# Peptides against a protein of PDB entry 3H8D, part 183

Target 1, 122 residues: chain A of PDB entry 3H8D
Amino acid sequence: DMKRQQRFFRIPFIRPADQYKDPQNKKKGWWYAHFDGPWIARQMELHPDKPPILLVAGKDDMEMCELNLEETGLTRKRGAEILPRQFEEIWERCGGIQYLQSAIESRQARPTYATAMLQNLL

## One batch from the design tools (peptide; made by RFdiffusion4, then SolubleMPNN)

Design b2_p26_4_s2 (from b2_p26_4, 12 letters changed)
Fold by OpenDDE base, seed 3:
Structure b2_p26_4_s2 (fold): chain B 122 residues (1-122), chain C 122 residues (1-122), chain A 26 residues (1-26)
Amino acid sequence: as target 1 above (122 residues)
Amino acid sequence: as target 1 above (122 residues)
Amino acid sequence: ATLHSGVEVEPEEEEAETEVGPGPRR
């Protein structure tokens, strides 16, 4: 378990409604992912015009990336990989700790590195 | 053990002999560190004019950084923190796997995240 | 990038001097 590489990624996205607008009118969102080995553990979406979306493995599998890390091509995309702290800071600000805690308590969260870390803070 | 944050840093250095030279004649070296929680686990120095230096906790303590991570100021230096892969790629190229393996076999290496990872590859 | 949620405010962390480098222990 503890030997799995924890890897974090961030990519920008443009809303479909803004795709054909001038560059100055394109509001960027951000898609974040935490991979615990080959599989996603947490996903987060920062939208320019709606609340952030938080997703955790086991609870939100149908709304999360279904591809393994190698299939995503994220490791091959220059500038996509970020430091753990760059993910965690945004996760904390968005209420990710409380969201994951609630998923653990409801027995909806799949055991991941993220669940293990939270269970040590509590 | 497995819950300690693994953090990696890189800072440039200028050789003392080049400090007073013109900027174009200053060859940069690179100092690398791996911290397993608050304490250094591995250190590496890339010199522009001599072989790389590899150091591991327990064996090379007297030649390694003695400060804990907070005391170093590395976490507060912009651009000092690097991805794990950016450290490991250089470590592997410099023969760090063989160096750490020999330190484990000779019972000189202190148990760290790095020693635990290597013992799983072997 | 200023996200409308105020989440992307990188605080200007004051750059501290680093007490690390090559060579023997200072």
Scores: peptide ipSAE 0.111, ipTM 0.623, DockQ to the pose 0.092
Fold by OpenDDE base, seed 1:
Structure b2_p26_4_s2 (fold): chain B 122 residues (1-122), chain C 122 residues (1-122), chain A 26 residues (1-26)
Amino acid sequence: as target 1 above (122 residues)
Amino acid sequence: as target 1 above (122 residues)
Amino acid sequence: ATLHSGVEVEPEEEEAETEVGPGPRR
């Protein structure tokens, strides 16, 4: 359904190992999400000291946000919502196109707006 | 065509009368635009010392941006693009709903995504 | 709600001048 609202969010996170460290020693990561309507379609995690984590619906459901968009409270968090390009640019840089493509090819990806867009580019 | 990309932009401006004043005496205004595909659908100007200016395509074409979106350079200006809600919240507060409705009723408004959305709410 | 892990990457794009502003058409 092309009518589902595509919404993108970013929040900073502090690693569990750094939560109790002094503020100066807390390396921030960033949590990114793409919601295709109420449900997450893509998730991305940028870590200050490890490779990015890329997650796609269907393949990575157990590692992704299980809450619907309204349950997350992201829509109510000031500054959490980002432009599509602010997600896509990072997604592209992190190899998200290839990751999603591989998930489609392996039949692990749940159909989403993201899978449809990628399939339209192919 | 519901397929046209809706994009929203905001840039600060300094009033012509304040351009040559000391930085401390320069009151910033904000110029807002809604582009329905390549063409402007709504424009809004927040002035620090006068009522907001609301402009809608068809009615106010001579006071609105005549350039297509690509010609404006807005897509290439960092931080110019804003979320739909960042436009709509200000538009609503400034009486934009009533302004656009009046332009539709007077048959002055050009059909845009904005006119279609308003008509869907009625 | 606690969201599971994530991290930031920012690219720099060149800034272009904008041919837009308040007032009548230039």
Scores: peptide ipSAE 0.117, ipTM 0.601, DockQ to the pose 0.199; fails the geometry check
Fold by OpenDDE base, seed 5:
Structure b2_p26_4_s2 (fold): chain B 122 residues (1-122), chain C 122 residues (1-122), chain A 26 residues (1-26)
Amino acid sequence: as target 1 above (122 residues)
Amino acid sequence: as target 1 above (122 residues)
Amino acid sequence: ATLHSGVEVEPEEEEAETEVGPGPRR
């Protein structure tokens, strides 16, 4: 419940189409995750060539990380863990508040720390 | 209450006695802070030449930061903000759990996120 | 797991000095 550790991660990715290109022609994206204890609560994907993808637990489970936090190896990847603000700032800029709010209102969102925090702000 | 943002900071310091010495003779310490919302909950000082100083809100208020988080400028200092684990790992190594526990048991600790988390672990 | 992409906007916030440190309140 409210006792779960909130952890945030970011990793770069290269588009499949750019994997075999010269390093200068590889446009990087960024994959972001918020874990509410062992399970993902929010995921965000920032593409260099398309709109950001916002994903919330309960609604978007099929498009989100299915692994628990330990299974991801993110905790063991140097520089993958980020500050809460480093996630939230991007989340907010991408319309994540409205996206999560809509998922709550539609009853699609699984209860998480993120849903609880938003419900306390509204 | 449980709704306050937990933020952690670290800044280096030079001992007063080393301020005027050559850079190579300046031993750095580290000042750490945990803010429970706007106010400091824990402070820790790692000195290169003496035992660590552990401080908890309510008990050690006179030795701790009196400024609210915004007044400190810590949020505006690049690289000052750290992950919770970067604070907790050092706090634990320095005996911070026992220090905070003793402050709770003696009724010297002000209720903070840190006291609440410890009381949930014990 | 398939991991997907990033746009980072770094705000250029001017680096402020900190009014905090070890020792007595200044």
Scores: peptide ipSAE 0.113, ipTM 0.629, DockQ to the pose 0.175; fails the geometry check
Fold by OpenDDE base, seed 2:
Structure b2_p26_4_s2 (fold): chain B 122 residues (1-122), chain C 122 residues (1-122), chain A 26 residues (1-26)
Amino acid sequence: as target 1 above (122 residues)
Amino acid sequence: as target 1 above (122 residues)
Amino acid sequence: ATLHSGVEVEPEEEEAETEVGPGPRR
């Protein structure tokens, strides 16, 4: 089995309510994605004024990116690709391990590289 | 078997002959390393005025970093860590596939993640 | 596609010097 390539991305976003504000009043959020081959396995959203959003494939598909990796254009966006640890560090801090574990236990998580790695750590 | 973490690094260097020259006359080289867990698997050196140097564990141990990853300080140097593709792209351009293949065939290469990946591509 | 957003965390990384470079073993 050709081990699917794991790729991680981060892009800044501006809240819809701040899009038309002066640059000084625009709080940036961060959007993170983990792709297990062509499809998203985990998504994470950092907001300046609300709790982080954690999303896992199978459970949260309706709230996650529906595009394959090539369709996203993330691979062509300079500075969007990040190291695995740059994703995992934030994921861990946001309670992502517990979130993914709960999704596995409830049988809501689709099997991904992330679920396999978690099952090897537990 | 806990899959050893693959980590890649790049640092600039100044040639010994240019160390004492004016900043404008200092040509930068690039030193690259691939660590398969704690130990170096591949090293690559880009010089501004000579062919690239390619080094593989087992064959070139005397010319490669002898320190484990933690001892190198690379993990603590901002901007030193690079994406796997940022290493592999240069490795491929420098003839690294053929170099590693020849080292495997001659039984000089120590088994690493790099040797295993090459054997899966051939 | 609506990107949903969470918290920004900047890690304080201690910068260290590197004991590596080109050439034979030091």
Scores: peptide ipSAE 0.119, ipTM 0.612, DockQ to the pose 0.174; fails the geometry check

Design b2_p26_4_s3 (from b2_p26_4, 10 letters changed)
Fold by OpenDDE base, seed 1:
Structure b2_p26_4_s3 (fold): chain B 122 residues (1-122), chain C 122 residues (1-122), chain A 26 residues (1-26)
Amino acid sequence: as target 1 above (122 residues)
Amino acid sequence: as target 1 above (122 residues)
Amino acid sequence: ASLASGVEVEPEEEEAETEIGPGPRR
């Protein structure tokens, strides 16, 4: 099995409701993605004014990025790519382990590198 | 098989011969490491005044870092960890693919993530 | 850039407009 490259990205976003506000009043969120090869495995959204959103492949496909990694252009976006730990640290803090575990237990999670890693820790 | 984490590091070094020179005359080299889990898989040294040194596990064990990843303290050194691409781009430019291939063909390379990736490309 | 600098000047590939935001598409 070709070991798929694990790549992690982070980009800032401004909420649609804040797009037309004065620059000083634009609260930035952060969009995070984990790609297991060409396909997204995990997504996470940090918002300035609501709880973090955690998403996992299989369970949350309709809410996750539908583009493959190349289609996203993230690999070409300066400063978008982050270290695995920069994703995982936030993922862990947001309860991502428990979220993914629950998705595995409910059989909603699609098998990914992330599911395999978690299953190796359990 | 617990998929070992691939981690990449870069640290600057000053040659022993330049250590006692004026700061302006210290040419920096760069030491690179790829760890396949706890153990080094590849090492690379960029020098300001000599060809790059490429090293692969099994073949070059005596010239490579003998410490496991945790023993190196690299994971705790701010700015030492780099993206896979930041290693691979330099590795490729330095002829690392051919170097590793030759080490595989000569049966000198220890099986690592790097050897497996190369064998998947061939 | 000399390999000796250890600074990869990634060619600035044109920043493809990342149609990525909150949700599946921006």
Scores: peptide ipSAE 0.041, ipTM 0.606, DockQ to the pose 0.106; fails the geometry check
Fold by OpenDDE base, seed 4:
Structure b2_p26_4_s3 (fold): chain B 122 residues (1-122), chain C 122 residues (1-122), chain A 26 residues (1-26)
Amino acid sequence: as target 1 above (122 residues)
Amino acid sequence: as target 1 above (122 residues)
Amino acid sequence: ASLASGVEVEPEEEEAETEIGPGPRR
């Protein structure tokens, strides 16, 4: 149902290898999520020293957040929720449109708000 | 189409009577808008010294923003866009649920994302 | 109906960068 709330989140992560380093040597990555109602529709990871990771529901379920939105606690974490455009701008820059399109064409994408929006733009 | 982007905005306003007063005597109100795609679905005004104004599409079109989202320039105004919850929290506190429900029941509300969400909650 | 004039954007408080481990990954 397209009536589901679309909510977007961003949280920093520190690479496991940098956790014990001095703060100056801790390169932050960014984890992004788009939730279509209670379930994740898209995930993205920005790394300081490797290409971005793009993930879409249905195709990449094994690599994506398996928790529902309430289970994540993201809605209760100050600073975690972001504007839709703050997600989409990075998603677009990382080639997310093409990634999701290819997942739809290959029949790997689960229907979500994201798939439905893309299909309306094409 | 429920595939439309739901975007929320908040801008301050100064009362016309206070525009020429010293900054200390300028009471700010807040203007809120919910856009369901290009068109406004809900509007709300918080005043410093009178009750809030609640407006819904179809019923209150004459009192609401008549410009489409692009025409408003709100998407280009830094700090104007807000999270959905920042709108909904104030909407709920001001009795917006009951206001929209009454507009639906009286057949005055235009179908929007807001009307569709309310009908799914009832 | 005109848009309300006089948008002063309050600076969003710099949300404290909470070091969150990788989001709820399995």
Scores: peptide ipSAE 0.034, ipTM 0.620, DockQ to the pose 0.397; fails the geometry check
Fold by OpenDDE base, seed 2:
Structure b2_p26_4_s3 (fold): chain B 122 residues (1-122), chain C 122 residues (1-122), chain A 26 residues (1-26)
Amino acid sequence: as target 1 above (122 residues)
Amino acid sequence: as target 1 above (122 residues)
Amino acid sequence: ASLASGVEVEPEEEEAETEIGPGPRR
């Protein structure tokens, strides 16, 4: 049901190996999430020293956030919520279209707003 | 076609009568717009000293922005683009649901994403 | 009616560090 509210979030993270380092030696990564209603549809992680991680619902559930949107507290975190385009721009640049397309074709993707939107672009 | 990109904008304005006053005497209003693809679907104006103005496409075209989204320059204005909820929260508080509903019932509203979403809530 | 004459407002993005690996921790 593609009438669910689409919400996007971004938060910085510090790598576990950098948590106890001086601030200048802490390289920030970025965690991104797309929620299709209460549940995550896409997740993306930007790392300072390795390739982006792209994750899609149905395929990558074990590596994705298991919490519903309300349980995450992201809606209450100032500056965490981002515009759809702020997510999609990074998703596109990281090869997210091809990643999600391949997950649909292999029947690994769970139907979400993201899968529906991609099927409308193709 | 409800697959168009929905984009929301907010900009402050100073009333013409306050433009030449000292900064402390300039009361800011707020101009809000919802674009359904290239064209405005809803407009709202918050004034410091009068009731909100609510405007919907098809009914209020003469009082709404006549420019397409690209012509407005809003997409290039830093801090102008807002989250959907930042628009909808104010719209709801100002009686926008009832205003748009009445425009649909009277056959004055042009079909937009906003009209379709309202019809799905009712 | 054209756009109201607007001043640019800088969004205050407060970046809060989160100790999330694969996602927000409980």
Scores: peptide ipSAE 0.033, ipTM 0.600, DockQ to the pose 0.370; fails the geometry check
Fold by OpenDDE base, seed 5:
Structure b2_p26_4_s3 (fold): chain B 122 residues (1-122), chain C 122 residues (1-122), chain A 26 residues (1-26)
Amino acid sequence: as target 1 above (122 residues)
Amino acid sequence: as target 1 above (122 residues)
Amino acid sequence: ASLASGVEVEPEEEEAETEIGPGPRR
């Protein structure tokens, strides 16, 4: 149902390898999620020293947040929720459109709000 | 520091592929974590239809929870925290001792409470 | 089910039940 609330979140992460370093040596990454209703539709990770990670529901389910939105507690985390455009801008810059498109074409993407939006653009 | 508080957590997950199924067709998996102070030392996943996943800090950092313990909100999740033995029993059954040992021998394991405990047993 | 990499979910107010799914395996 396209009537599901689309919610977007971003949180910083510290690489496990940097967790024990001085604060000056802790490089922050960023984790992003798009929830299509209760379930994650897209995930994205910005790393300080490697290429972005892009994940889409159906294809990358084993590599994505398994929790429903309420289970994550993200809705209760101050400053975690972001505007749709704040997710989409990074998603586009990281090649997310092509990534999702290829997952649709290969029949690996689960139907989500994101797949429907892309299919309306094409 | 072995004086870091060792805390253990378990939460159910529903496979993303089952999220849209009727409740009767939603097979629950279980996610387990051992936190050595603020940082995850071991992670484990019990799936309803595939082998257990075992992960150790240093080796599997990219596949493990990246959040520090406080960031996870697990300490605030009712029924998530488990006794050390409830983690260790499953870890042992799933071959976690050999998995961690091999990661130590290959110099892939980050020093944690878990690595120290194993090295005291050998 | 790792907490998806980098998702610091700090609950603001109430007892946030964080279920942790599998983290990214890339």
Scores: peptide ipSAE 0.027, ipTM 0.569, DockQ to the pose 0.133; fails the geometry check

Design b2_p26_4_s4 (from b2_p26_4, 11 letters changed)
Fold by OpenDDE base, seed 5:
Structure b2_p26_4_s4 (fold): chain B 122 residues (1-122), chain C 122 residues (1-122), chain A 26 residues (1-26)
Amino acid sequence: as target 1 above (122 residues)
Amino acid sequence: as target 1 above (122 residues)
Amino acid sequence: ARLASGVEVEPEEEEAEVEVGPGPRR
């Protein structure tokens, strides 16, 4: 379904353990999302002290955003929306291509724009 | 060819007649481009004192950017790249859908991501 | 995982007004 708009978002997060610390001791992470129309297709979390978390629709639904795009309020949050390349560049660096490929091969991935694009690249 | 990256750019321009005027007398226009992979698919020019100019690949090639995306330096120009929605919202307001549709119907439009998307919407 | 609440949006970098002629021409 070529008709779905692809939108990408990034928001910072502070670790729960650092919420009450001085600003200088608050290590920020980054939460990234790719929405294929109303539903999340990919999610990524960059942590200052842990490996990146990569999540793909169908495989990781329980760990991903359960809200539709409109429900998230991300479209109304200034500076939250990012360019596709700003997502993809980080996704690629974190091994996202291989992660999504493995999810497709294992039949765990839900069909999304991301799966279609990858299948066309391979 | 689903494989081509869609990238959008916006840059301000000053009218040639205002280049030598005081800053307060320089009316800015906006130049917009949609690149379907390396080549321009759509171009749009917002003028402060004229109707918007809409241009589509195949029909308006002589008035559009002749450089490939890399040659433009737009990807290296900070703040030049914009979100797809930032282009589309202006394109729609300027009658771009109807303009592109007419170019398709007249067989003047070169096949691009933009033509494919429009043909899927109609 | 719920959306993390603490979004410090980096300030929009001031779009450097580039005096471009009619498009990136040669």
Scores: peptide ipSAE 0.036, ipTM 0.644, DockQ to the pose 0.364; fails the geometry check
Fold by OpenDDE base, seed 1:
Structure b2_p26_4_s4 (fold): chain B 122 residues (1-122), chain C 122 residues (1-122), chain A 26 residues (1-26)
Amino acid sequence: as target 1 above (122 residues)
Amino acid sequence: as target 1 above (122 residues)
Amino acid sequence: ARLASGVEVEPEEEEAEVEVGPGPRR
């Protein structure tokens, strides 16, 4: 349903292992989410010292946000919401197109706005 | 077509009458646009010393941006693109819901994403 | 419920004022 609102969020995170370190030694990561209506469609985690984690609905449900958008409180967090392009640019740089494509081809991806858009580009 | 990308932009403007005044006497206004795919659906002008101007496609075509989104160069202007909520919050505050509703009821509004959304709320 | 560990919200970057006239009016 193309009527579902596509909303994108970014929040910095400190790794659990660095939470108790001095602020200067807390390497910030970035957590990104794409919500297709109330449910997460894509998640991405940028880490300062490890490869990006790319996650897509259906394939990676156990590692993705289990909360609906309202439950996350992200819509109420000032500065958390980002433009679609701010997500997509990083997603593309991290190989997200290929990752999602592979998930579609393997029938692991749940149909979302993201899968539909990718299928329209192919 | 719900597949059309909804994009929102905001740019400051200086009134023509203030262009040659000292910077401190240049009252900035704000120009807002909602593009439903390539074409403008809503336009809004905030002025520091006059009522907001609200414009909707079909009704106000002669006062609205005539350029398609690509022709505007807004997508290439850093800081011009805003979140949907950043537009909608101001639109709502300026009476945009009532303005668009009246344009729909008078059959002056061109069908857009904005008209469809308003009709879904009613 | 894994949102993310240690969510800190950074402030929005100040958007550069682009003086575009009243947008391209017809």
Scores: peptide ipSAE 0.044, ipTM 0.630, DockQ to the pose 0.520; fails the geometry check
Fold by OpenDDE base, seed 2:
Structure b2_p26_4_s4 (fold): chain B 122 residues (1-122), chain C 122 residues (1-122), chain A 26 residues (1-26)
Amino acid sequence: as target 1 above (122 residues)
Amino acid sequence: as target 1 above (122 residues)
Amino acid sequence: ARLASGVEVEPEEEEAEVEVGPGPRR
């Protein structure tokens, strides 16, 4: 149902290897999520020293957040919610369009708002 | 089409009567807009010294923004775009649900994302 | 299922109060 709320979140993370380092040695990554209603549709991980990780529902379920939106507590975390464009801009820059397209073409993508929007562009 | 981007904006305004007053005497109001794709679906005006103004497409077209989203320049204005919840929270507090419901029941509301979402709640 | 562990809340960018004249009214 395309009437589901589309909500986007970003949270910083420190790599496990950096957790106990001095602050200057804690390189922050960024974890991004797109929730299509209660369930994640896209996930993106930006790392300071490796390529971005792009994940789409259906294809990458095992690597994605398994919690529903309410279970994540993201809606209750100040500053975690971001504008759609703040997600999409990074998604686009990371090659997310091509990644999702390939997942659709390979029939690995679960239908989401993201798949539906891409299919409107193509 | 429920696939249209839903975008929300907030801008401060100073009342015409306060434009030339000292800053401390310029009471700021807030203008809110919900765009359903290129066209406004809901508008809300918060005033420091009068009741909020609620406006819905179809019913209140003559009092609402006539510019399409691109024409407003809001997408290019830093800090103008807000989260859906930042709009909805104020909309709800101002009685926007009841206002839109009444506009639907009276057949004055143009079908928008807002009308469709309300019809899912009821 | 990966949720990033360390959430440092970046300060909300202070929404720059842009004095816009009366919003685009008809």
Scores: peptide ipSAE 0.044, ipTM 0.649, DockQ to the pose 0.457; fails the geometry check
Fold by OpenDDE base, seed 3:
Parts: structure tokens; C-alpha cells; sequence
Structure b2_p26_4_s4 (fold): chain B 122 residues (1-122), chain C 122 residues (1-122), chain A 26 residues (1-26)
């Protein structure tokens, strides 16, 4: 389990309502993913005009990426892969620790590298 | 053990003999490190005019970085931290798998994340 | 199953060259 490669990705997104606006009026959001081996462990969406969305495996499976890492093509997208700290800093700032903790305590979180790391910090 | 953060770093170095040469005559080498938590697990040196140097914990301790990760200041150096794949691609190309395998087989390698990963591939 | 739609990639940051001697030798 702990031998799985932890990989982190970030991609921008443009809101559907802004797709046809002038570039200066297109507000970008950011989609983040943490993959624990082939499967997503955490997902986060930063929006320009609403609160961040936090998602964790087991609890939020229906709202998360259903593709395995290879199927996403993220590993083939230049500039998509980011350092672990670049994900964790945003995750922490958005309240991700508290969100994951609550999912563990409610027994909704699937065991992942992320759950295991949090259980070592607590 | 497997919960330790795996962090990878790369820094350029200039050979002592080239320090006083014109910039165009300074051949850069590259120093790479893999830290398994606070301690170095693997080190690699790419030289402009000699074969790469590969070093693994337990076997090559006297030739490797003796500083813990915090003492190195690498985490505070902009652009020093790299993706795991950026280390592994160079490590593989330089024969690092075979080098680490031989160190494990001779019982010279200290158990690290790197040794554990190799033992899963074999 | 939503990958959030619409990805624009920003350009690479400049690598600052620091002369480090042979890796931190004690």
C-alpha cells in the first residue's frame, strides 16, 4: 500500500459561462488531483467566484474522477504534474485536513496514503 | 517507514577547475538527491567529462551527503526540488537499478524506500 | 466522472543557478 507512487496534478479550467467571453473576462479555476497509485485519493477545485470544493475517496466517489491515472492522460500533459507540496499547501489552506479528518471519523473515507498520513499527524 | 515523505532535489555544480573560466567554458554538472524522510537514500552526480556517480545509503555513506534534509537548505532553495520521475528517469538511464540491486544482494544497502520499491519490481 | 473542463497551461519558471560545490560535503 505505502509503496504506491504518490502523484499530484493541477489543470486550469474555464467556466462554461466564460468560454465565449474575451480572454480578459475569462476567470480561470483550478482542478487538483492526488493519485495514490492508479486511483485518485483526493480532488480539489478552486473556483474564481465560489468556495473551493474538496473531495476524498470513499466519501465522494460519485463526484470525483472515475478514471484511473493512465486513462486521464495527465501523465502525458506537459505542466500538469506538480510537487506534493504544491497540492498540500492549497489543500491545507482550503480546510482539507479537517475535511479528511471528518470523513475518517465518520468512516466514510477509503483508506489511502492521505488517510494514513493524517492518522500519523494526529 | 513507508509514510516518510519522498523528496527529490537537483542542483547544478561547476567543477573547481572551471570556476575561473569564462562562462562559455564552464561545464556544469548536476547533483541529484533522493531523501527518504530526513535522510538521504540515493545520490547521483552527473559530470560533463566523466561517468555518472551513483551512491546508495548503507553502502556509500562516507561519500554521500551527511546532512539531514533540513540542514541542507534544499527545501528553501528555489528550483532545487524536482518530481520523482525527473530523478528516476536519470537514475534508470545511469544504471541505478543494477547498482542498487547489487548493493541489496551484497547486503550493503540500508533499507530505504528505494530498496523497498526495487524489491517489489523484482 | 467530471474532469473539470478547459485546461490552459502556464509557462515554466526560470531556474536560478546556485554554485554549490560538490554536493553538501561535510
Amino acid sequence: as target 1 above (122 residues)
Amino acid sequence: as target 1 above (122 residues)
Amino acid sequence: ARLASGVEVEPEEEEAEVEVGPGPRR
Scores: peptide ipSAE 0.039, ipTM 0.642, DockQ to the pose 0.410; fails the geometry check

